# Peptides against a protein of PDB entry 5IXI, part 89

Target 1, 141 residues: chain A of PDB entry 5IXI
Amino acid sequence: TPLLDASSLEYLFAQGQYDLVKCLAPIRDPKTEQDGHDIENECLGMAVLAISHYAMMKKMQLPELPKDISYKRYIPETLNKSIRQRNLLTRMRINNVFKDFLKEFNNKTICDSSVSTHDLKVKYLATLETLTKHYGAEIFE

## One batch from the design tools (peptide; made by RFdiffusion4, then SolubleMPNN)

Design b2_p22_3_s4 (from b2_p22_3, 11 letters changed)
Fold by OpenDDE base, seed 2:
Structure b2_p22_3_s4 (fold): chain B 141 residues (1-141), chain A 22 residues (1-22)
Amino acid sequence: as target 1 above (141 residues)
Amino acid sequence: SPLEGIDKFMKEFTKKANEEMS
């Protein structure tokens, strides 16, 4: 991977979040229905990374975050619209999966102090490269 | 299932994170 200084990485991370949410970096087309579910789960994972990064930057623990914290503002707008059209039980399940993911990530990755905000940025951008169309080649080529 | 997809993502993250920090 190319060497990126802190300022460059910070910029790319911020821009990457914006591009993902605003669909300027559209997610890849699913090959199957199951692949579509995998893509959605990766998007939820991206939300976990973004929220965890925010929490670490603010020196906050997960219990200090709002109880109604959601993936909605951290995933592609198109996906958010799709999820909102699904039935209540499905939406509840997605929400539960996300909350469990966030807690699990915090317990296994953040709490052991092995992962830094730097690592989260790198992982976010690396995932963005594989998740989206024609993105990130210049970063990790 | 959704949970399986999340687990896969977590495992991949952990693996890559460990590799980068080694």
Scores: peptide ipSAE 0.186, ipTM 0.721, DockQ to the pose 0.055
Fold by OpenDDE base, seed 1:
Structure b2_p22_3_s4 (fold): chain B 141 residues (1-141), chain A 22 residues (1-22)
Amino acid sequence: as target 1 above (141 residues)
Amino acid sequence: SPLEGIDKFMKEFTKKANEEMS
């Protein structure tokens, strides 16, 4: 793979987040119903990565984050709109899954200091390539 | 299930992260 300097990686990471949320890098089409669920879960995972990166950059612990922190600003807008149309119980389930994901990720990975902000950027962009259509091919060949 | 997908993601991420730190 091509070598990226720190500034380039920072730029690509920021742009990748924007492209995912704004659907400029559209998510891939699901092949099955289960594949669709996997795609949504990957999007929630992307939100966890983005939030964790933000927290690390601000040197904040999970309890210091806003209590109303949500995936809404970190997933594709189309998916967010879809979730908003689902019933209350389904939305509550998704919120609980996300909160548990964020908590577990923080406890089992971030708090162990085994993951750096650099790692989060790389993993985010790598996942973005597999999650979306025709994105990042020039970065991860 | 959603939890299964999350668990798979966490395991894969943790594994790769551990390999990078080794």
Scores: peptide ipSAE 0.195, ipTM 0.720, DockQ to the pose 0.055
Fold by OpenDDE base, seed 5:
Structure b2_p22_3_s4 (fold): chain B 141 residues (1-141), chain A 22 residues (1-22)
Amino acid sequence: as target 1 above (141 residues)
Amino acid sequence: SPLEGIDKFMKEFTKKANEEMS
């Protein structure tokens, strides 16, 4: 249960997105290759949460989103630069994984449940605490 | 709860994504 009121949560969510993308809250160092993959997929998940929140705020359905929607503006800039250095096939696979993630989230969570923008903000901030090195803020109880 | 649903989805998809990328 969040300890914050709605206004505080809105502020922290906005700041959290900025901190993650601009690497002010850097993601944790991977312990293994598999851990690195987990971290990247968590970042893609963060992008899905952020985009879904945006869509809900604008009252847009998934088909109404730009067809060229991308994770690039919603993940850490360092990770984005790393992905750009990978070969074309790998980058295509990552794009497909992300698009599937967004589509599945929309179909199986947003459309058939009571998920709200409030829930998305809570999940986003909670994930930041575990994904980043020093972002623990004791926001939730 | 909705939050539990989100958690479950994220966990399951991360696992699936790892398998797809392997």
Scores: peptide ipSAE 0.317, ipTM 0.850, DockQ to the pose 0.735
Fold by OpenDDE base, seed 4:
Structure b2_p22_3_s4 (fold): chain B 141 residues (1-141), chain A 22 residues (1-22)
Amino acid sequence: as target 1 above (141 residues)
Amino acid sequence: SPLEGIDKFMKEFTKKANEEMS
């Protein structure tokens, strides 16, 4: 937001990532099974944003990232544990969805538009507010 | 705007992902 200076936004973004992964800002309870799927896919989106931000900060392109890049370090630990308990086929599907998400985001948003690290931080924090139970009031109220 | 583009992409992909996982 225009009310946050660069240093404050950087701090909030870093802290937000930590809070999401460590479940200090727990994701909201699903209202339906479909809502649960929406939440999980939104978490994958959060991972895409975080990884894309990392890549941009390191001046790396997607092909230069490690081949084994994964969502595992960028989603809530509870969700990661849940996914690991699912069958192989499901885990493969989730991994494919994520890799496709990251690839398409890189191609159609990062490479084909003037998206900045600032934009990624804002989107991450805004999504964090809606994705988690009680987070975000200090950022966007 | 870039933010609107990100929003649109994530919403559309989430929908696509839901269909794939269903």
Scores: peptide ipSAE 0.320, ipTM 0.852, DockQ to the pose 0.728

Design b2_p22_4_s1 (from b2_p22_4, 11 letters changed)
Fold by OpenDDE base, seed 3:
Order: C-alpha cells, then structure tokens, then sequence
Structure b2_p22_4_s1 (fold): chain B 141 residues (1-141), chain A 22 residues (1-22)
C-alpha cells in the first residue's frame, strides 16, 4: 500500500474513471447472483464518488448540477447498456434511489463528515481495485 | 473519521438498493 503523491493520485483517479467506464478495466466476474448484485451496486457507488468529486471540484451544490448528470456516465458502459434494457419502472426506481442517495451522501458524508476530494479519490481507487479483475494490483499490493 | 463516514454511507447505500433484489 504505497503512498501516492498528489499528482500521481490525480492522474490515477482520472485514468481509473476512464478505464472503468470504457471497460478497459473490466469488472470481475460474479461468483453468485448476489455477487452480481453487489458488483452492480459497487459500480453505482463508484458513480456517487465520481459525481461528488465532480461537484466539489466545480463548487456546485447538488441542485445546481446539470440535469444530465447521472450514474450513466460514471459506470461501465456494459452495465449502463444492461440497465437501459430493463423495464421502465425498474429504471425509474434506480434513478430515484440513486438521486436520493446522492443527496443523502452529500449531506451526511460530504458536508457533515467533511470528506475531501482527496478522500474521494482514494476511496474510488481502492474500490476500483476490488471491483476489477487485476486493476490496481501494483498500487495496492 | 473518514473511514467511519464511508462505512456509514455504505450501510445507507446498501439499505437504499437492497429493495431491488429479492
């Protein structure tokens, strides 16, 4: 668990987001159905971290975020396509729950707990390592 | 701590999305 300097962390965070979304760092194969659900949820969690980081960097409050800001651009494209194939009710539920949690996360975690952008980057990369097959092995070995 | 904050957030997250799966 080597310590990363600020510049390296910034680079890895940006690259990690790109690799996850573009499936260049493919998510691990689920071992069970529940594991598959956990993987999907972790991906959505990654979106929360990424969006929160984005908002903080832009000094934007949640109500000020563009309407098109959603998990869709922050999860693996394969997962996004999978979700889009689900029925309308399911997609609406996912959207609503995600929005509700994002608000909760912003109020309770970001604001009340004083989580920084640095913390978000570290958490993102750590989660990415567990979520993908071999990504981050060198960093977190 | 930050670790505790993320742990609480994860717990809340799991509760929010648990209803999606039977």
Amino acid sequence: as target 1 above (141 residues)
Amino acid sequence: SVEEAFARAKETFDRFFSSFYE
Scores: peptide ipSAE 0.625, ipTM 0.927, DockQ to the pose 0.089
Fold by OpenDDE base, seed 5:
Structure b2_p22_4_s1 (fold): chain B 141 residues (1-141), chain A 22 residues (1-22)
Amino acid sequence: as target 1 above (141 residues)
Amino acid sequence: SVEEAFARAKETFDRFFSSFYE
């Protein structure tokens, strides 16, 4: 990973989130159905990182987050549209699993391991590089 | 370490969402 100062990392993290959601940094094409699931899961994981970072920056505990907090604003718009086209039961399951993991991540990873916002940014950008087609080449080379 | 923490988190994540697709 590159050694970035705090301001540079903050910029790249913010830009990376925007690029991912707006599909300016498009996610890689799935090779198989399972690969498609893996890509979707990685995107949802990115949402967990982004939400956790947001909560930490606002000095908010997870229970203080809005009840309608979800992955919807933190994943690629194309993926969000795809999920919305699925039946209600499937969408409910995704929402429930996501919320359950978010809670687990907060309790076991953020709290117990004392993960910092810096760590979240680095992990986010590193994952973004592997998830997208050519994003990150200028950052990690 | 932080890396180990993220690795454990990923393992948990995979378990959560693997069950979703099952």
Scores: peptide ipSAE 0.623, ipTM 0.927, DockQ to the pose 0.090
Fold by OpenDDE base, seed 1:
Structure b2_p22_4_s1 (fold): chain B 141 residues (1-141), chain A 22 residues (1-22)
Amino acid sequence: as target 1 above (141 residues)
Amino acid sequence: SVEEAFARAKETFDRFFSSFYE
């Protein structure tokens, strides 16, 4: 595949986030219940990548982020709506697991492995291609 | 490598969220 320059990658990353959240690039249909869980997990993983990228770009550590930082603004709106309809205990569990992993990801993956914002953008777009129905096929061919 | 770092992160992620669905 052709090498993407910094400007192109920045644009595609921003557009990809928008398309995922706004469901303009709809997530693929689950084939089983477990597949549905896998899709939700991938969406939450995308939120981790996006938030971590944001923090790195702003040169902020996790304690410096807003106290109410969450996945809600970084996942498909349809999934966010689904989660909001679940009971309080379930929502608390999702929030806690997400926050715990976000901390682990930033401490072990980003800091200890010297992952760059470039790496996060590439990983985000690659995951987006696998998660959605038709997005990014021409880019990664 | 970066790829290996993301792979390890994915394994950790799966462990975190597998407990969620149980």
Scores: peptide ipSAE 0.622, ipTM 0.927, DockQ to the pose 0.089
Fold by OpenDDE base, seed 4:
Structure b2_p22_4_s1 (fold): chain B 141 residues (1-141), chain A 22 residues (1-22)
Amino acid sequence: as target 1 above (141 residues)
Amino acid sequence: SVEEAFARAKETFDRFFSSFYE
C-alpha cells in the first residue's frame, strides 16, 4: 500500500475517470451473464462516486444538482451505448434506480458519515483497478 | 469507519439493482 500525496491522488483520480469513460482502460470481459450484470453495476457505482465527489467539490447539496443528473457521462462509453440500445422501459428503470440510490448514498453515506472527497477518490481508484482489464495504478493491492 | 460506510452503501446498492434484474 504505497502512500500518495494529495496532488498525486488528485491527478490519478482525474486520469482514471477519463480513462474509464473513454475506454482507454477497458472494463474486464464478463465470464457469465450474471458477471456482466455485476460489471455494469460496478460501473454505475463508479458514477455515483464520481458524481458525489463533484457535488462535494462544488459544495452542492443534492437538491442543487441538475435535474437531469445522470450516469451517462460517468460510465464507459461502450456501456452507455449498450444501455441506449435497450428498450425505453429498461432505460427508465435504470435511471430511476440510479437516482434513488444516489439520493440514498448522499443522505446516508455522505451526509451522515465522515466520508470525504479523499475517501471517494481512494475508493474510485481501488474499484477501477479491479474493474478494468489491465489498468496499472497498483495503489491499493 | 469509512470502510464500513462503503460496505453498507454497497449492500444497499446491491438491493436496489438486484430488483432491477429480477
Scores: peptide ipSAE 0.625, ipTM 0.927, DockQ to the pose 0.089

Design b2_p22_4_s2 (from b2_p22_4, 11 letters changed)
Fold by OpenDDE base, seed 1:
Structure b2_p22_4_s2 (fold): chain B 141 residues (1-141), chain A 22 residues (1-22)
Amino acid sequence: as target 1 above (141 residues)
Amino acid sequence: SDEEWFARAKEVMDRFFSWFYE
């Protein structure tokens, strides 16, 4: 596995976010309906990682983040469009799940300083490789 | 229904959390 310096990791992390959101790195095909649900939840997880990284870089706590912060800017555009087509109650529940995810992640990792921005980048890129089709295979293999 | 979606959400969350536990 190639060793990435700080600047290279920062670049790949930024590019990875862009590729995921813009669907340049398309998410893997679901093998089952259950797998499809897992993929969507993993996308929400990717949003949590990205937002947490942003918050840490800005030295902001979650309560200091805008109340309108959402997963919408951090998930694949195709998934975002799909979610918008679901009924209001479902969309509200998805939003609540995400907010709970973000809050719980912060409580378990960010607040106790057990996670660094470096760790978030690594896990984001590692997850991106498994979540998408043949993306960055040589980065961590 | 979407109930299975929400049922699996916690499992995914727990996996993400576990990455940063010793």
Scores: peptide ipSAE 0.465, ipTM 0.893, DockQ to the pose 0.661
Fold by OpenDDE base, seed 2:
Structure b2_p22_4_s2 (fold): chain B 141 residues (1-141), chain A 22 residues (1-22)
Amino acid sequence: as target 1 above (141 residues)
Amino acid sequence: SDEEWFARAKEVMDRFFSWFYE
């Protein structure tokens, strides 16, 4: 229930990205195999939010982003290592899922200006609190 | 399984989308 000013939110968002990727805020343990799949897909979603925020800050549309844009730098390093151990076909499919996710997110939200950078930061941090084991400064609770 | 992984991906995507438009 704490009130966050713009500067504080910006800081927490930046730190949250770092904590997620570097596993300083480790993702929660899956309760089932299905839960594990959801966790990994949510991590891809976090990458989409982070990249979209970056694009908006740089005033770039999706086609203007580097063609080799990837989730690799925006997901937990442990998950990235796990994905790299999977076979080529699976990795290709994961990449396709991510690309579709990013593209569709951009088309449905970013391109029509229905999403602000503020919204992205809020949802990123909110998801981070539920996705990780013990992360939370009670930003929203 | 991998197939279940990909099957669940759309549900997560839809959830993320729904956060920003109704």
Scores: peptide ipSAE 0.466, ipTM 0.893, DockQ to the pose 0.634
Fold by OpenDDE base, seed 3:
Structure b2_p22_4_s2 (fold): chain B 141 residues (1-141), chain A 22 residues (1-22)
Amino acid sequence: as target 1 above (141 residues)
Amino acid sequence: SDEEWFARAKEVMDRFFSWFYE
C-alpha cells in the first residue's frame, strides 16, 4: 500500500465518498449473483467506515450519534434506490443488520482505540478501489 | 494490525450475506 500524506488522504477520502455516493465512481459489474450480493455488502461496509470516521472526528460515541443515522447517505444512489424498492420486511432487516454491524465495529474496534481516522481513510480508499470499476488506479498501484 | 480489525468487519459482512442470500 502506497504512503499518502495526511492532506492527500483527507482530500481523496472526501472525494471518494462523494464519487461513490453520486456514482461518479460506479461500482463494478457483478460477475455472478453471489458477487452482486458481496458488492452490496461491501457498500454497507463502506457506510460503516464512513460513519465511524465521522463519529471519531466529531468525538462522538455510537450512542451519541443521531437516531436517524443510516447507510442511505453513504452508499451509491443506485443501490439506495434498489433497496427502497424492496419490501418492508427486507428493508427492516437490512437496517437491523447495518445497525448491528456499526455497533459491533464500534465496540470491538473504535472503542478499543485500535483504529485511527487515518486507518479508516486508508481502508475506505482501498476498498473503494476494489469495489468500483476503475477508481483508485492512480492512488494504489 | 489494521488488517486484523478489517478482517473482522469482513466477517460481519459475510454473515449479512448468508442471512439474506442463503
Scores: peptide ipSAE 0.308, ipTM 0.786, DockQ to the pose 0.090
Fold by OpenDDE base, seed 4:
Structure b2_p22_4_s2 (fold): chain B 141 residues (1-141), chain A 22 residues (1-22)
Amino acid sequence: as target 1 above (141 residues)
Amino acid sequence: SDEEWFARAKEVMDRFFSWFYE
């Protein structure tokens, strides 16, 4: 696999976030209902990675993040629209899952490990490659 | 089902966590 310098990685990470949210890199078709559930949860994970990267760049801790922080701006727009159509209870539970995910990620990785912004970018792009239909194939092959 | 969705959420979370620690 090719070695990416810092500038290239920064660019690809920014572009990857945009492509995922705008569905320019569409998420892969689920093979089963269970696969569909995994895909949606992985999208929430992508939001956690993106937000954590943002927080680190701004030198912010989790409690310092806006209280109304949400996955909505960090997941595919198609998925966001789908979630909005679900009932209130389901949406509340999804939000709770996300907030727990973000909190646990911060506790287990940001605070307790040596995770860097570089690590987050690499894993974001790697996950993007497997989550979407065609993105990143040339980057990691 | 929605309940199945939430049941699998922890598994995905754990996978993400495992990427950054042994």
Scores: peptide ipSAE 0.465, ipTM 0.892, DockQ to the pose 0.706

Design b2_p22_4_s3 (from b2_p22_4, 12 letters changed)
Fold by OpenDDE base, seed 2:
Structure b2_p22_4_s3 (fold): chain B 141 residues (1-141), chain A 22 residues (1-22)
Amino acid sequence: as target 1 above (141 residues)
Amino acid sequence: SDEEWFERAKETFKKFFSSFYE
């Protein structure tokens, strides 16, 4: 993994978000049912990173975010479609778990300034490399 | 069960962000 300057990192982070959501960088195939669950959770984690980064850039606190804040726009479209096919109770619980974790992450990590926007971008891209099938092969050579 | 599923989700989230606390 090469060292990237700030401008390059910003570019790759933006492109990486687009590639993940649009499935241009497709998530890897699960090897087991548990692996599939882990992949899904990592995608939800990516949404937390993306939303937290957005909030930090806009200098917004979580209560200032839209009431309907969700992972939907920040995960692969294929996964979003899969979740929408699940029953209402399951979807509600997924939303609750996501929101609770987002709040916890921001309160314990972001608000204390222990994590920067730079750190979020690095974590995002590093996870993207392992989460997807072929992402980063050309960039990290 | 559904409860077990979501407990596993919480656990994987903890692991996912563990690197920020190292």
Scores: peptide ipSAE 0.420, ipTM 0.877, DockQ to the pose 0.602
Fold by OpenDDE base, seed 3:
Structure b2_p22_4_s3 (fold): chain B 141 residues (1-141), chain A 22 residues (1-22)
Amino acid sequence: as target 1 above (141 residues)
Amino acid sequence: SDEEWFERAKETFKKFFSSFYE
């Protein structure tokens, strides 16, 4: 695993979020249909990490987060567009699964302080490398 | 199916964050 100082990690984490959402770091092409589903789920997982990091930085617990907190701002715009085109029931279920997972992650990981903001950034960047086509090759060699 | 997708999503999330602690 590469060594990153705090300032570099903070910069890369912020830039990585921007690159993922704006599709400047495009997600990898699916090898199979199931792989495509896994890619979408990984993107939703990335949103959980990003939101959890945000909450920790703002000293907010889950109940204190705005009600409009959603994966929409934290996933690739292409995926967000795809999800918005799905039927209402599907979108509701995706939202429920996401919120349940966010709640679970918060209760089991964040609340007991077993995971730090540093850990979240590392996991985010590591996942970003595997999720995207070429990202992080210069960092995680 | 949508149901299979959501079940796999739950599994993927579990796998995703289990590896997080490794």
Scores: peptide ipSAE 0.362, ipTM 0.862, DockQ to the pose 0.596
Fold by OpenDDE base, seed 5:
Structure b2_p22_4_s3 (fold): chain B 141 residues (1-141), chain A 22 residues (1-22)
Amino acid sequence: as target 1 above (141 residues)
Amino acid sequence: SDEEWFERAKETFKKFFSSFYE
């Protein structure tokens, strides 16, 4: 529960995104099949946070983002590989669910300015601690 | 079913971001 200034938070957020995507901070192993599904959804949620933060920093609205915006660059590479192994229709529907929620989140939260970039970073890092195996902890072999 | 999967996904998203709407 350490206090982080703006500069520290900015650095940790950027590094956390990189570590999650590159699997340097690997996601935790699922305890059940349903847990695995929840983990996947949380990763997609992390992508929503990352994209929303990007849009806010660029002072862009969702309609101004590229039409091919996707979760692919914002989720763990291992999960992205898993999703790519599913059939085309399933992948399309996953993308639709993601885009629908991204739109909803933007309209209800970002566009209303009820959530700041600071809030997004805090939520991202807090989720990262529980989603990954040993993020922020010393690793002993 | 596929529909159940996507409904669960929507619910997970709602829970995930619930703190932003409280």
Scores: peptide ipSAE 0.390, ipTM 0.867, DockQ to the pose 0.590
Fold by OpenDDE base, seed 1:
Structure b2_p22_4_s3 (fold): chain B 141 residues (1-141), chain A 22 residues (1-22)
Amino acid sequence: as target 1 above (141 residues)
Amino acid sequence: SDEEWFERAKETFKKFFSSFYE
């Protein structure tokens, strides 16, 4: 695995976010219904990483972020459309689960500075490689 | 069920971020 300097990592992280959201790096096909749910959850996890990175870069605590912060613009557009087609209660619960975990992640990981922006980028790109079809095969082992 | 899905989602999130707690 090549060692990535800060500039290269920043570029790849930004490009990776774009590719995931725009479905230029399509997520892998689910093998089962449960696998489909797991893929969805990993996408939501990617949103947590992206939002946390954003918050850290802006030096903002989560309560200082806009109330409308959500996973919607941080997950694949196809998945976002799929979620929008579900009933209202389900969508509300998905939102609640996401926000609850985002807060938990912030409290346990971000606030105590145990995780850096570098760590978030690495985790994001590593997950992106396994989540999508043959993306970034030359970046990580 | 939806309830089972949400519970599994929480577990998936825990697993997903487990490396940050090591």
Scores: peptide ipSAE 0.426, ipTM 0.881, DockQ to the pose 0.617

Design b2_p22_4_s4 (from b2_p22_4, 13 letters changed)
Fold by OpenDDE base, seed 3:
Structure b2_p22_4_s4 (fold): chain B 141 residues (1-141), chain A 22 residues (1-22)
Amino acid sequence: as target 1 above (141 residues)
Amino acid sequence: SVEEEFARAKETMEKFFSWFYE
């Protein structure tokens, strides 16, 4: 696997976020219903990584983040639209699970200073490669 | 590590959704 220097990681991380949200790097097609759920979960995970990176860069912890912080701006727009069309109970559950996920990740990782922004970028890009159809073919191959 | 903590949190989330859609 190719080794990426710091400047390359910074560029790819920023571009990768944009490509994922704007669906320029489309998520892969689900093979089964369970696979579809896994894909959505991965997208929510990507949001946690992106938000955590943002918080670390701003030197903010979870309680200091805006109260209306959500996954909406950090997942593919197509998925966001799909979630918005689901019933209220489902949307509430997704929101709660996401907030718990973010809280757990923040408390167990960021607050303990066991994770760096570099680590988050690496994990984000690695997940992006497996989540999308053909992203990073020239970079990761 | 980021992998370990992310995996634990992700597993919890995945278990919830698996149960929810059953």
Scores: peptide ipSAE 0.027, ipTM 0.629, DockQ to the pose 0.091
Fold by OpenDDE base, seed 4:
Structure b2_p22_4_s4 (fold): chain B 141 residues (1-141), chain A 22 residues (1-22)
Amino acid sequence: as target 1 above (141 residues)
Amino acid sequence: SVEEEFARAKETMEKFFSWFYE
């Protein structure tokens, strides 16, 4: 596996978040409807990683985060627009599932000393590579 | 580990959405 020093990892993680949200690293095209749903779920997972990293850097637990914390600023803008076009019930369910996902990840992992911000960056970048069309291929090849 | 907990949480979410879209 490729070796990345701490400084490089910090830069790549920050840039990766920006590229994903701004769609500079566009998500891959779905092969089926189910694949499309899987892609959306991966994007929501990316939001959980990003928020968890933010919380750890700020030394905050989830209850200390703003109550209105959501995936909206941490997923591709194109996907966010798509979700906003869906009916209210669907959007409510997405919000609830995301919050449960975030809560579960925080309670079982983020509060564990075995998980570091380094681990979150690595997982984020690795997922970004598989989720997007061509981003970060040089890093993990 | 972070990978195991992430996978577990993601699996729960994926099962929900799979059911929802069926």
Scores: peptide ipSAE 0.027, ipTM 0.629, DockQ to the pose 0.091
Fold by OpenDDE base, seed 2:
Structure b2_p22_4_s4 (fold): chain B 141 residues (1-141), chain A 22 residues (1-22)
Amino acid sequence: as target 1 above (141 residues)
Amino acid sequence: SVEEEFARAKETMEKFFSWFYE
């Protein structure tokens, strides 16, 4: 596990976000129905990390976050499509739980400053490796 | 740490979805 300098880490973090959302780094196949739900929850967690990092970089306080901020642009497009096909009540619940998750996490990142942007990038990339099929590895066709 | 804070926050979400899909 080689250590990365700040510039390399920044690049990989940005590229990883793009690859996850655009499904260039596809999420792993679920082994069970519950595993599928866990994968979706991890994707929502990735959105929280990405949004929190963005807010910290912009030096935003928690109250300054847009009230209508959502996971839609921070999760795999395939998952976003799946969620949009679910009924209104389910989508509302997902949105509400996501907002609560984001709020709770940001209390410790933005407000209390107990977590750095560096920590978020490392956690994001580490989770990306476990969440996706081939991230960080060569693909043999 | 980021791991501890993330895990704590995610636990609430995971508990909800586990209940929701029962």
Scores: peptide ipSAE 0.026, ipTM 0.629, DockQ to the pose 0.090
Fold by OpenDDE base, seed 5:
Structure b2_p22_4_s4 (fold): chain B 141 residues (1-141), chain A 22 residues (1-22)
Amino acid sequence: as target 1 above (141 residues)
Amino acid sequence: SVEEEFARAKETMEKFFSWFYE
């Protein structure tokens, strides 16, 4: 993976978020049921990274974020539609586990001054490259 | 590091979802 300068990284991160959510960079097809689960978990992880980056940019801590913060606006629209079709109990569990994931990541990593927004953008784009079908061919190859 | 902490947090989440959907 080639080294990206700060301006290029900022652009790619913003565009990558948009492409993922709008399914312009579609997620890869699951090979098995377990693979489908892994893909969903990675998408939720991407939401954690995006929200954490947002919080850092706004100089906010996790408790200062809106109480209704969720993965909804940070995952592929197709996945969000799929989740909304599941029963209430399942959706509640997904929400709770996501909040726990976000809290754990924030408490252990985001609060550490050694973690920068640069690190989050790099991780986001690297994950996006493996999660989607064709993203990054012109950048990471 | 970010990578290590993310991996640990994700592992916890993955274990839960694997159990829940069984």
Scores: peptide ipSAE 0.027, ipTM 0.628, DockQ to the pose 0.090

